Peptides against a protein of PDB entry 4GMN. Designs and how they scored, part 67

Target 1, 375 residues: chain A of PDB entry 4GMN
Amino acid sequence: RYANITLLALVTLASIGTDFQETLVKGNQGSRESPISAADEEWNGFDDADGDAMDVDQKSSSGEDQEEDYEEIDVKEDDEDDDDDSITSEMQADMERVVGADGTDDGDLEDLPTLRELIQTAVPQLIRLSNLPIDSDESLTIQSHALSALNNISWTISCLEFANGENANIHNAWYPTAKKIWRKTILPILEADSADLKLATQVTSLAWAVARVLHGETPTDGNPHRKFISLYHSSKQQAGGNSNSIEEPEDPFQGLGVKCIGVVGSLAHDPAPIEVNREVGVFLVTLLRQSNNVPPAEIVEALNQLFDIYGDEELACDKEVFWKDGFLKHLEEFLPKMRTLTKGIDKRTQPELRTRADEALLNLGRFVQYKKKHA

## One batch from the design tools (peptide; aimed at target 1 N28)

Design b2_p24_6 (made by RFdiffusion4)
Pose (drawn by RFdiffusion4):
Order: sequence, then C-alpha cells, then structure tokens
Structure b2_p24_6 (pose): chain A 285 residues (1-30, 108-237, 251-375), chain P 24 residues (1-24)
Amino acid sequence: RYANITLLALVTLASIGTDFQETLVKGNQGDLEDLPTLRELIQTAVPQLIRLSNLPIDSDESLTIQSHALSALNNISWTISCLEFANGENANIHNAWYPTAKKIWRKTILPILEADSADLKLATQVTSLAWAVARVLHGETPTDGNPHRKFISLYHSSKQDPFQGLGVKCIGVVGSLAHDPAPIEVNREVGVFLVTLLRQSNNVPPAEIVEALNQLFDIYGDEELACDKEVFWKDGFLKHLEEFLPKMRTLTKGIDKRTQPELRTRADEALLNLGRFVQYKKKHA
Amino acid sequence: AEEGEELLTAARENEAAPPIKLNL
C-alpha cells in the first residue's frame, strides 16, 4: 500500500490543487456551498497536509512525504492566491482561507524555516509556499521569527525560464508581507532590500528587477499609509527611483522580444509604471 | 488617490498570475 496508499493520495490532492484553477477560469466564461471542491480542499485536505508537512523526516521515505505534502499545499495556496481579494472582492472565499493560510505559515513554513540547513530543493519549496500564502496575508502575515530576514538572507546566499528563479520567490514573498499594516521596521528592512536591489542592479537578473519594481509599486503607492512617510520619504527612496529610471530603460531594451516575449512585455509595463510612479509621489510631500 | 489606485492595480496585474475576479 505504500507506493499506492500514501504517495498517490498526495500527488492527486496536489493535481486537484492545480486543476481547480481551471474551474475558476471556465466558471467565469459562463458557505463555500457553491464551490465544494474548494470547500473540501480547505476544510479537509489542508489540515492533513499541514500534519504531514510537520512530522519527521526520520527517514528518506518520510523526506518524500514531506516534499509531496509541501507540493500539494503549494498548489492549493497558489491557486487560491490567484483570486482577487482587494477591496471587497471574493469575501466569502477570503474568510474561508485566511485563518488556514495563517496556520500553514505558523505550523508549516515557520518551523521549517527555523532549522536553516541544508537543502536547496526544500528551501525552494518553502519559499514558493510562503510566497503564495503571503500574497493573501499582505502584512497581516505573521511577524514572529522575523521571517523576512531569513528570506532576505536566502536570496543573497542562493546567489552562487526567468520567473521561476528562487530569487524571484524571495523578492515576492518578502515584498508581500511588507505591505501595510506590517511593523514599520519590518517594512523598512524589506523596502531597503528591494531598493538596494536597484541601486546595485548591475548584476540582478532582469526578472528579479521586474518583481522588485512591482513589489515597491504595490507597497508605497498610498500616501495615507504610515510607511509612505515613515520609510519611503524618511529614507528618500524617491532619489534611487529617479536615478534607476535611465538604468531601467536600457535593461528593458536589452531583452529580446523574440526570445523571450513575456519578460520583455512584463518589463515594459514596469518601466511604464516606474515612470508614472516617479510622477505621482513627486507631486506629494 | 485615484492615480495611486491605478498604479496599485497595474502593479498587481503585472504579476506572474494576475488576480481573477469571480462572477458570484
């Protein structure tokens, strides 16, 4: 029953996690009562996956169970984070998911992040899940072991398809948990790291540049948020952004539209947004 | 404020997977 009973169940739950995404797309061309698949995934499938993700690991075989359990959590979390939750959008699904997303973070992502050593494959798996969870949590995400510092160190140290880079994952997840209403110091650190990435853009992969610009736009585009004055202005982020604008233009044109298109068109939107962003705040003390 | 909201929307649309709005 081993090969069939356990691994098969996880791989299938993970595929269910993947394919539910198609229900969301196809459903649009036409208390989660209307979405039983999603209801069962959250209430039933996910609690068992958190358990499996936690347990040793005493043996290599259970090293595989943990990995597969992390794959399913990742696929579900990712698919769910593909929903619009800004404003009042999709509120029913948000309330069903948010506490569980907090649990996944506390009970799964955090203990694994506690023991630094040693894997790259596993370090990649946790960051991908943490990025998915933080995309929903948005600074409401727990600040306990100061996880942003660990993901920040993971980025620089793992320095030794452009958008599947682990570095992109480190930028996204640290950038997502630094939105308001996060601790203003946590935001300061994450913002400093994201801006430093630009000042030293001399060797940063273009995809990581695009993610850093999107994360910054996503964080400091509201003058009512304490961090816009407390960090963006207090530390003069505006100068680095104005200085980076010329540097951003050349790297964008350095990308072969024909090989490969997505990154190019994505980077074009970032420079476009970068220009519009440099104006809006330039207009605000 | 409106320009800020547009920028935030544009930044979120420019993600690995843009958010999906449901017809509920």

Design b2_p24_6_s1 (made by RFdiffusion4, then SolubleMPNN; from b2_p24_6, 7 letters changed)
Fold by OpenDDE base, seed 1:
Structure b2_p24_6_s1 (fold): chain B 375 residues (1-375), chain A 24 residues (1-24)
Amino acid sequence: as target 1 above (375 residues)
Amino acid sequence: KAEGEELLRAARENRLQPPIRLNL
């Protein structure tokens, strides 16, 4: 009984995190549709050519109307008000405030009661449930659902803009909670060194979502970047040996390799220790050098992480890692390989992967040109 | 500086949001 109620509550919290995210993604897309001025192209109407009305004399066949008395089955539409109670009107109003807030009002979390309760009440319970001793299949199921709910919440919050002091109230409320998720949930699971690839994938997805907000301020205790690099290499060794289709997730970007790259890239941002930045930067550049044996989605993510880490010339990592370790040469040598890789992706079968690869190729050309001007 | 920061900002702003990884 208690286990089923807990599982239902965890599934509901994971669903809420999903619906909140879909609304944030739709809201951020709607603000980018600047109305392209419909240039009034006067579509000159096609001249209606004189279609000769052929007078087809259809003969009146008098079929006798048998009035079959269809008894009107009064189907009471039970208006099952499917109160799709998944998003309360209060949750929707909180989501609309988060999406519609021009970053001028340092609105207190008092104005976001649902998000406040999610961060302050729900997340601390999910952290507790993810840390239960695993002694049964029920405790393993509870941990998995708690990790799923934490993942969905953390991913959704990581889609908010926090640059330039935007959403500072949400950032300030989330930041200590995100550090608590890292220290209490992510690190203990990574230290347990479980051979469970499903658990490793769940914790790595959560770690990426958390690290997308904490960046280089993510706790460096126990060198977590090396654990995720090791997990990346271990996952590649297992995929090559067993023709057990771990069904490559239908989405190429859902793979454990992409998630590992996303985590370590996020961990390497300023103010990360220069040695952490170097180890991650060398890992990412090494993937580009070995690109013939690397899935295209992992190359796209590795490029995007390199652009985010080394995009600012004022950061210590630009001088001490990017220039010192000669990364520009490796990026320039990779440009023709990226063009070949991107052209090899079928737009019909993999439209998202192709679009993201076309973007990453464009950005790689721009980034190399930028760095050459600032050498 | 400004043209490069604008190219990098445009590379960040035109970036498709990291494909968000909900557990279904």
Scores: peptide ipSAE 0.089, ipTM 0.776, DockQ to the pose 0.199
OpenDDE base, seeds 2, 3, 4, 5: peptide ipSAE 0.084, 0.087, 0.082, 0.074; ipTM 0.758, 0.796, 0.778, 0.764

Design b2_p24_6_s2 (made by RFdiffusion4, then SolubleMPNN; from b2_p24_6, 8 letters changed)
Fold by OpenDDE base, seed 3:
Structure b2_p24_6_s2 (fold): chain B 375 residues (1-375), chain A 24 residues (1-24)
Amino acid sequence: as target 1 above (375 residues)
Amino acid sequence: SEEGRELLEAARRNRLQPPIRLNL
């Protein structure tokens, strides 16, 4: 009885995080519809006059359409409007404010009471539930659901723009809580050295969402980047040995390998220690060198992380890692391999993977050209 | 540089993963 109520509450919190993210993504898309000015490129039609209209007399054979009187079975769709109005009017008002908020510089969430309650009251309880001793299947289920709720909330918040002081109030409220999730949930699970790939995937997904906000300010205690690199390698060894189909997630981007790359890439951003940046940068460049055995989605994520980490020439990691360790040469040597990889992806069966690979290929070409000009 | 910022913004496009939706 109490277990079922706790599980329902955790599922509801995870759903709220999903629906909030969907609302924020839709709101941000509406603001980016700057009208693509239809440049009336008057494509002056080529006046090629060769008018041999062969009159193919397609004799329209009048097939007698037998009006089969399909009895319209009035299936009363009982619109069970399961208005599972999981989103309160207050939550909806907070979502609308977050999408419309001119960045109020005040680190208070007085204008966002639902988000405040989520961060200050719900998340600390989820951290507690995710860090309970596992002594039963019930406690394992509670941990999994608490991790999923924390994941959804953390991903949702990581979808907000925080550049140039945007959403500074939300950033300032979330930042200490994100560090608490890292120290009290993520690190203890990573240190328990569990062979559970499901738990590892959940904690790595959460770690990526948290690290997308904390970047190089993520706590470096216990060298978490090395733990995620180790987890990456361990996951590849397990997949190669047992033909027990761990169902590769239908979405190539939901794989544990992609999540590990996303975490370690995010951890290596400025102001990360140069040693952390170097170890991650070498890991990512090594994936490109070994690309024949690396899933395309992991290559796409590794490229995107390399662009984010080394796109600014004013950062210490540009001189001390990118140039010093000769990364430009490896990126240039990878460019023809990326063209082959991207062309090998079927647009019909994997449209998202192909689109993201085409973008990463374009960005790789531009990035190599940029770095050559700034050498 | 401005070219560097445009590259960073382009690299950040389409990298969001959907959150895990739990079924009851």
Scores: peptide ipSAE 0.152, ipTM 0.811, DockQ to the pose 0.240
OpenDDE base, seeds 1, 2, 4, 5: peptide ipSAE 0.126, 0.131, 0.127, 0.123; ipTM 0.823, 0.825, 0.822, 0.824

Design b2_p24_6_s3 (made by RFdiffusion4, then SolubleMPNN; from b2_p24_6, 8 letters changed)
Fold by OpenDDE base, seed 3:
Order: sequence, then structure tokens, then C-alpha cells
Structure b2_p24_6_s3 (fold): chain B 375 residues (1-375), chain A 24 residues (1-24)
Amino acid sequence: as target 1 above (375 residues)
Amino acid sequence: KEEGEELREAARRNRLQPPIRLNL
């Protein structure tokens, strides 16, 4: 009885995080529709005059209107408007304020009461539930649902823009909670050294969402980047041996390998220690060198991480890692391999993977040219 | 600078993971 209520509450919290994410994505798309200037292309009417009017004889066949008296079966459509609008009017109003907010810097969420309660009341309970002693299948289910709810909330918050002091109130409220998720949920699960790839995938998804906000300010205690690199390698070894293939997720970008790359890439951003950046950068460049055995989605994510980490020439990692360790040469040598890889992806069966690979290939060419110009 | 930031922004695009739907 109490278990079922707890599970229902965890499902509801995970759904709330989903619906918020969908709303943020829709809001961000609407702002990027620059008005396509309806260029009034004055379609200069082509004056081609001479089309002979062939008199197609309108034979008026008087088909007899058989009034078949179809009895209107008054099917009462019970419009069960299952407006399971899981988004409360208060949640929608909070989201509209987040999208429109000239955010005050004070970390105060007074104007965002639903988001405040989510961060301050719900997330601390989810952290507790995700870190309970595992003694039953019920406790495993509770942990999995708590991790899923934390994942969806953390992903949603990571979709907000925090550059240039945007959403600073939300950032400042989330930042200590994100560090708490990292220290109290992510690190203990990573240290338990469980062979459970499902749990590893859940915690790595959550870790990526958290690290997308914390970046190089993510707690370095216990060298978490090395744990995720080890998890990456361990996941590849297990997939090769047991024909109990954990069903590869239908989405190539939901794979544990992509998630590991996303986490370690995010951990390597400034102000990460240069040695953390180096270990991650070497890992990512090594994936490109060994690309023949790496899924295309992992290559796309590894490239995107490399561009984001090393796109700023003013950062210490540009001189001390990128140039010093000769990464430009490896990126340039990878360019023809990336063209072949991208061309090998079928647009009909994997349209998203192909689109993201085409973009990553374009950006790789631009990035190599940029770095050569700024050498 | 500017070209580098455009490349970083381009790299950040399309990194949304679909939220995990808990099947009831």
C-alpha cells in the first residue's frame, strides 16, 4: 500500500520533469523562428497566352440522388477529455516566467513557487530515496524511479540558458542541489561498483544532466571522470561477450557510451583541473583514432565535446592540452574518416543520426580551419 | 573568438536526451 503510493508519486515527479522539458523545447523553438520575411516574390505572371481551350463537353449525367436515409446513430462521443494536463496552471505560469524572465541574480525563486518546491522539497526526498539501502526488489524499484525523476528534473533545468547571467536565480537555486545530487546520489552509486548496466545507465544519464550545469565546477572527489571512462570501457567489454544484449536503445544517442562521453566532456570544461581536462581530451581523441569500432553516435558526441571544450583559445586548456598534446593533427587526420562514416549512415533508417553526423562533420571542418588560423 | 564561440554553440545544439518515460 505505502509502496504503491510512493511509486505513483515518483512516476508523477518524473512526468512533471518530462512535460517541463517539452514546454522548454517548444518555447525555445518559437523564439528562433525569425520571421521568414515573406519576400513577396512578385511571381511575374508568365504571359504564355496561346493555350487552346479544348471544349471538354460537360456531360451532365443526372445521377439519381438516392437519399439513403442513414440513421444518424447519435454516438455520444463521451469526450473523455482526458486532459491529463499533468502541467498544472501554476507549473505553466512558472515556465512562462522562466522563458520570459529578466532574471534577478539573487537566487530567489519567490516568483517561481512550483520550481522552488521542486528543487527545495521534492529533489531532497528523491536524493534520499535514491540512496536508500537496497534490501528488496521494492527498494530497487524505488531507487530506479527516484533516479528517473531526478534525471528528468535535472535534464529540464540543464536546458535553460545560464550564459551571460540568464536565469541566474534558477542557476543559483539549482547549483547547491546539483552538487548534492552529485555527492549523495551519483558518487555513492559509482563507488558501489555494481555490474548492473541498467543502474549504471540511469546514474550516468543523471550525471550528464547534472554535469551540463556544473561543468568543470563538478566535485572532483574520487576522480569521477576516470570512473565514467572505466564504465565506458567496461560497457564495451560486456557487449562483446554475453549475447544477452541488453536491448540497445532504439535511439543511438541514449546509449551508455554516449552518456559516458557526455559526462566526461562536461567535467572537462573550465574551471576543471588541467589534468582532468587532459585525461578527458586524450580519451575523446583516442575514440576518434579508434573510430572503426566506435558507434557513430558516440563519435558525434565526442566531436561536439571536443569543439565545446577547445573552442575557446583564451582558456588554459587550449595551450596546455590542445596545442601541447597535438590534438589538431588528430582532428585533421579524422576528417576523411568522418566523411566516410557520415556518408555510410542511411538517411531513411537513421535520419536524426545522419543529420547530427552531417552537422558534426561540417563543424569539424570549420573547427580545423579555425584552429589552423589561430595557431 | 567569435568563430570559436559559434563553433561551441553549434556543438551544444541537439544534446537533449528524451526524458525517461516511466511506463505505468
Scores: peptide ipSAE 0.335, ipTM 0.841, DockQ to the pose 0.235
OpenDDE base, seeds 1, 2, 4, 5: peptide ipSAE 0.323, 0.332, 0.334, 0.324; ipTM 0.843, 0.844, 0.843, 0.841; seed 1 fails the geometry check

Design b2_p24_6_s4 (made by RFdiffusion4, then SolubleMPNN; from b2_p24_6 with A1K E5Q T9K E15Q A16L A17Q)
Fold by OpenDDE base, seed 1:
Structure b2_p24_6_s4 (fold): chain B 375 residues (1-375), chain A 24 residues (1-24)
Amino acid sequence: as target 1 above (375 residues)
Amino acid sequence: KEEGQELLKAARENQLQPPIKLNL
């Protein structure tokens, strides 16, 4: 009974995360649309049409009172409830440890009470539920739903602009919680080295959403970029061996490979250690060199990550990695291959993939020209 | 039970996806 209520609550939290995104997107669009004067639609009055109410006679049939004597079965409360309280107390202590103030000024969200409750109350419980011992199909289902709720919340927040001090209150409230999700949910699941590709896909999706806000400030403990690069390679080896290919998701951008690229790309942004940036940059450039065996969606994501990581010439990674490791030459050599790849995508069958590939090709041309001018 | 499975399905179908990158 409790598990069904927990699952319903987790689904409701995942839905609230999506509804909140739609509200934020509409709010941000509504700030750009000048208030169209919706004030002038005259409420046309209700015409009082005198429809005759026919009097349907209430026949009062008196049915007889059969007093059925319900014997009170005195169900002895067997006092086996003591073990459930111990789990709740450990669960509270773990929640208090997750809520516990590292003395970061959690951004004041007084004006955003729903977002505050989502970050401060719901996310700590979701972190706890994602860390339950996996001993049953039910516990695995709870973990999967907790990860889905965390994913939707984290993706929604990651769609806000935080550049130039925008949404600083939300950023400051989310930042410590995002680090808690990383350390308490993402790292333990990655360290468990599970052969479950579904779980790996869920945790990698969540990791990407979290890393899109934390960037190079994402905790580097245990070299998580190498774990995601390893996961990328392992996922390709498993897909090649069994003719029971796990059905590639209908959306090419939902593949585990794309998600791994998105995570490691986000982890490599400034102020990431130059060694982390280099390992990720070499991985991404290597995908472009091997593009004949790489899905087009992964190439699009790898290009997008390379443009974001190396778009600023003032960053240490531009001199110490991009120029030092000769990445410009690899991008220039890839331009004709990208043109061929993009032209090979059918606009009728894969319109989104074609659009994103046309965009990535355009940006690759611009990026190569930019870097040549600043050489 | 059915309503919870429909909500479960809807929450999976509505799973947030990475945003499309705009042109630089």
Scores: peptide ipSAE 0.023, ipTM 0.569, DockQ to the pose 0.052
OpenDDE base, seeds 2, 3, 4, 5: peptide ipSAE 0.018, 0.022, 0.022, 0.022; ipTM 0.623, 0.578, 0.635, 0.578; seed 3 fails the geometry check

Design b2_p24_7 (made by RFdiffusion4)
Pose (drawn by RFdiffusion4):
Structure b2_p24_7 (pose): chain A 285 residues (1-30, 108-237, 251-375), chain P 24 residues (1-24)
Amino acid sequence: RYANITLLALVTLASIGTDFQETLVKGNQGDLEDLPTLRELIQTAVPQLIRLSNLPIDSDESLTIQSHALSALNNISWTISCLEFANGENANIHNAWYPTAKKIWRKTILPILEADSADLKLATQVTSLAWAVARVLHGETPTDGNPHRKFISLYHSSKQDPFQGLGVKCIGVVGSLAHDPAPIEVNREVGVFLVTLLRQSNNVPPAEIVEALNQLFDIYGDEELACDKEVFWKDGFLKHLEEFLPKMRTLTKGIDKRTQPELRTRADEALLNLGRFVQYKKKHA
Amino acid sequence: AKIHLNETALEEAEHEFEAAEEAL
C-alpha cells in the first residue's frame, strides 16, 4: 500500500490544488456551497496535510511525506492567493480560508523555520508556502519568532527562469507581511531591507529588483497608514527611490525583450510605477 | 457569482507550480 496508499494520495491532492485554478478561470468565462471542491480542500484536505507536515521525519521515507505534504499545501495556498480579496472582493472565500491560513503558518511554516538547518530544497519549499499564505494574511500574518528576520537572513545566505528564484520568494513573503497593520518595527526592518536592495542594486538579479519595487509600492502607497510617516518619511525612503530611478532605467533596457519577454515587460511596468510613485508622495509631506 | 481574479498572482502561481514539480 505504501507507494500507492500514501504518496499517491498526496500527489493527487496537490494536483487537485493546481487544477482548481482552472475552475476559477473557466468559471469566469461563463458556505462554499457553490465551490465544493474548494470547500473540501480547506475543511478536509488541509487539516490532514498540516498534520503530515508536522510529524517526523524520523526516516528518509517520512522525509518524502513531509515534502509531498508541503507540495499540496503549497499548491492550494497559491491557487487561493490567486483571488482578489482587496476591498470586499470574494469575502465568502476569505472567511473560509483566513483562519486556516493562520494555522498553516503557526503549525507548519513556523516550527520548520525554528530549526535553521539544513536543507535548501526544504528551505525553498517552506518559503514558497509562506509567501502564498502571507499574500492573503497581509501583515495580519503572525509576528511570533520574528519570521521576517529569518526570511531576510535566508535571502542573503542563499546567495552563494528569473521569477522562480528563492530570492524572489524571500522578497515577496517578507514584503507581504509588512503591509499594514503590522508592527511598525517589523515594517521598518522589512522596508529597510527592501530599500537597501535598491541602494545596493549593483548585483541584485533583475527579477528580485522588480519584486522589491512591487512590494514597496504595495506597502507605502497610503499616507493614512502609520508606516508611511513612521518609516517611509522618518527614514527618507524617498531619496533612495529618486536616486534609483536612473539606475532602474538602464537595467530595464538591459533586458532582452526577445529573450525573455515577460521579465522585460514586467520591469517596464515597475519603472513606470516607480516614476508615478516618486511623484505622488513628492506631493505629500 | 463570478470570482475576481488576480492575474499577476495567477502567473506567479504557474511559476511556483513548475518549480514544485522540478523539486520533486

Design b2_p24_7_s1 (made by RFdiffusion4, then SolubleMPNN; from b2_p24_7, 15 letters changed)
Fold by OpenDDE base, seed 3:
Structure b2_p24_7_s1 (fold): chain B 375 residues (1-375), chain A 24 residues (1-24)
Amino acid sequence: as target 1 above (375 residues)
Amino acid sequence: MKIKLDEKAIEEGKKVVEENRKLL
């Protein structure tokens, strides 16, 4: 009875985190594309005002598209108003306030009572439940659901804009809690002698969500970037041996490899130690060199992480890592391989992967040109 | 199958990073 109530509460907290994310994404779609589409923002570099836009002569081949008169099949949307009353009017009011919140500098969530209760009351209990001794199948189930709830809450918060002091109240309230999740949930699981693939995927997803807010301020204690690089390599060795039993996620971007890249990329941002940045940068550039055996989604993520880490020339990592370790040459040599890789993705069967690969290819061309001008 | 996150796996990951750095 108590276990079922705890499980239901954990499932409900995980659902609330998802519904909050979906509502924030829908509310923010009125003003900005999805945070998955924040990877779709064309990397413009620094606009030096004298940028001769290379006229890519799109020779519009005037194909006479025959107007095939597609009869508009009036699909009656049966409005099954499944009023999933799961979102309380208080949660909805908090979501509306988060989308409209002009940044108050105080980590006080006085105007966001539901989000405050999630961060201050629920998350500390989820951290406790995720860090219990595993002695039964019930304790494993509780840990998995606690990790799922922490993941969904952390992802939701990571979808908020924190640039330019936006949502500073939420950032300031979340930041100490995110560090606590890292130190009390993520690190202890990564330091355990062995995880199953499911647990490793859950903790890596949570680690990415947390690292998307903390970036280079993520605690470097115990070199967690090396643990995620090790996990990446260990996951590849397992996939090569048993072609019959790992259901690859239907979404290529939900793979453990992508999640490992996203974590280590996020950890390498300024103000990360230059040694951490270097080890991650070398790992990412090496994936590009080995691209013949790397899934396209991992290449897309590795490119985006490289653009984000090394986009700013004023950062110490530009001089001490990017230029010093000769990354530009490797990116330039990868450009023709990326064109081949992207063209090999079928738009009909993998539309999202193709779109994100086309964008990453465009951004790679721009990034290489930018870095050549600033050499 | 269990993924080993032991000191050996970490040192193997570190070694791969250092080997890759020598190839750059």
Scores: peptide ipSAE 0.032, ipTM 0.628, DockQ to the pose 0.021
OpenDDE base, seeds 1, 2, 4, 5: peptide ipSAE 0.031, 0.032, 0.016, 0.031; ipTM 0.628, 0.625, 0.439, 0.625

Design b2_p24_7_s2 (made by RFdiffusion4, then SolubleMPNN; from b2_p24_7, 17 letters changed)
Fold by OpenDDE base, seed 4:
Structure b2_p24_7_s2 (fold): chain B 375 residues (1-375), chain A 24 residues (1-24)
Amino acid sequence: as target 1 above (375 residues)
Amino acid sequence: MKIKLDEKMLELGKKQVKENQKLL
C-alpha cells in the first residue's frame, strides 16, 4: 500500500517534469531555438566587435624570488563520523552566498510557488528515495522512478537560460539542490559500481542534466569525470560482446555514450580544475582521432562540448590545455573525416542526426578558423 | 513569463494527480 502510493507520487512527479520540459521547449521554439539546440546554435565565433587592441606595453618587472617556506601543515585526519544531517559548512556557505543579504529564508521563488515546492519539498524526498537501501525489486523500482523524476525536473531546469544573470532566482534556488543531487544521489550510485546498464543510463542522464547547470562548479570530489569516462569505455566493451541485449535507443542522442560525453564535457567547463579539463579534453579529442569506430551522435556531442569548453580564449584551459596539448592540430586533421562522416548519414533515415552533424561540421570549420586567427 | 510557467506547472500537476488518483 505505501509503495503503491509512493510509486504513484513518483510517476506523477516524473510526468509533471516531462510535461513541463515539453512546455518549455515548445515555448522556447516560439521565441528562440531550443536550448537543447543551443549546443546546435551555429557557433558564429565571438563577433569581432571593434575592441580597440589596447597595446599593453609589456613592462618586464623582474620581481625577486622569495622562497616562502611551506610549513607542512600536518592535517590530522580526525575521523569524526558525525552523521549529522546538518547542512555541511560548504552547503551553508553556498546557501549564504546564494541567499543575498535580504534575510527572507524563502528562496526568491515567491512568484514561482509550484517550482519552489518542486525544488524545496519534492526534490529532497526524491533524493531520499533514490538512496533507499536496495533490498527488493520494489526498492529498485522506487529508485528507478525517483531517478526518473529527478532527471525530468533537472532537465527541465537545465532548459532555462542562466547566462548573463537570466533566471538568477531560479538558478540560486536550484544550485544548492543540484549540488545535493550530485553528492547524495549521483556520486553514491557511481561509487556502488553497479553492472546495471539501466541504472547507469538513468544516473548518467541525471548527471548530465545537473552538470548542464553546475558546469565546472560541479563537485570534483572522487573524480566523477573519470567514473563517467570509465563508464563510457565499459559500455562500449559490453555492446561489442552481446549484439542482442542492448536495444540501442531509437534516438542516437539518447545513447549512454552520448550521455557520458555530455556529462564529462559539462564537468570540464571553467572553473573546473585544469587537470579535470585536461583529462576530459584528451578524452574528447581521442574520440575524434578514433572516430572510425565511434557513433556519429557521440562525435557530434564531443565536438559541441569541445566548442563550449574551449570557445573562450581568456580561460586558463585555453592556454594550459587547448594550446599546450595541441588540440587545434587534432581538430584540423578531423575536418576531412567529419565531412565524410556527415555525408555518410542518410537524411531520409536519420534527418536529426544529419542536421546536427551538418551544424557540428560547420561549427568545426569556424572554430578551427577562429583558433588559427588567435594563435 | 514566470507566472505563466508556474500556472502551467500547477495545471499539469493537478491534471496528473487527478489522472493518477483514478489508478488507485
Scores: peptide ipSAE 0.061, ipTM 0.705, DockQ to the pose 0.065
OpenDDE base, seeds 1, 2, 3, 5: peptide ipSAE 0.041, 0.031, 0.030, 0.029; ipTM 0.688, 0.662, 0.680, 0.678; seed 3 fails the geometry check

Design b2_p24_7_s3 (made by RFdiffusion4, then SolubleMPNN; from b2_p24_7, 16 letters changed)
Fold by OpenDDE base, seed 3:
Structure b2_p24_7_s3 (fold): chain B 375 residues (1-375), chain A 24 residues (1-24)
Amino acid sequence: as target 1 above (375 residues)
Amino acid sequence: MKIKLDEEALRLGKKQVQLNNELL
């Protein structure tokens, strides 16, 4: 009984994280429907080029096919709008306030009571539940559901812009909680060195969501970047041996390898220690050098992380790592390989992977040209 | 406040949330 109530509460908290994301999306879309005033774009006429139409004469026959009177079965769609609006009217009002409030007040989440309760009350309980002793299948299930709820919340918060002081109130409320998730949930599970790839995937996903907000301010205690690099390598060794590999997610960007790259890339941003940045940078550049054995999605993620980490020439990592360790040469040598890799992706079967690879290839060319001008 | 959503963060976050929901 208590377990089922706890699981239901965890599923509900995971749903709340989803519904919060959906409501943020809807609220941001509704603000884009400012009526496009129909400004008179003068449609400059198409010139009438005369090209000769060929005369193909095909005669085909008058088949008298019988009009079978299909009785239109008026299926009354009973729109049982089971609007299971799991979104409380209070959550909707909070989301509207998040989208609406121009308030420069660095204040507590006073105007966002549901988000405040989620961060200050629910997340601390989820951290506690994720860190229970695993002694039963029930405790493992509770941990998995607590990690799912923490993932949904953390990913949703990571969708907010925090650059230039945007959403500073939410950032300030989340930041200590994100560090607590890192120290109390992520690190202990990574240190337990579980062979459970499902758990490893959940924890790595959570770590990426948290690290996308904390960046180089993510706690470096115990060198977690090395643990994720080790997990990356271990995951590749397991996938190569068993033909009964856990179904690789249909989305190539949801793989554990991509998540590991995303985590370590995020950890390497300024103000991360130069040693952490170097070890991650060398790992990412090494993936590009070994690209013949690396999934295209991991190459795309590794490139994006390299652009984000080393895009700013004023950062200490540009001089002390990028230039000092000769990364430009490796990126230049990879450019023709990336062109071949990208062209090898079928647009029909993998449209997103192809689009993201075309973008990463374009950005790689621009980045190499940029760095050559600033050498 | 237009919550400026990072469009790339949003695209990634939606997919991660969807995958997490498929695991529940």
Scores: peptide ipSAE 0.396, ipTM 0.915, DockQ to the pose 0.702
OpenDDE base, seeds 1, 2, 4, 5: peptide ipSAE 0.395, 0.390, 0.393, 0.384; ipTM 0.917, 0.914, 0.917, 0.911; seeds 2, 5 fail the geometry check

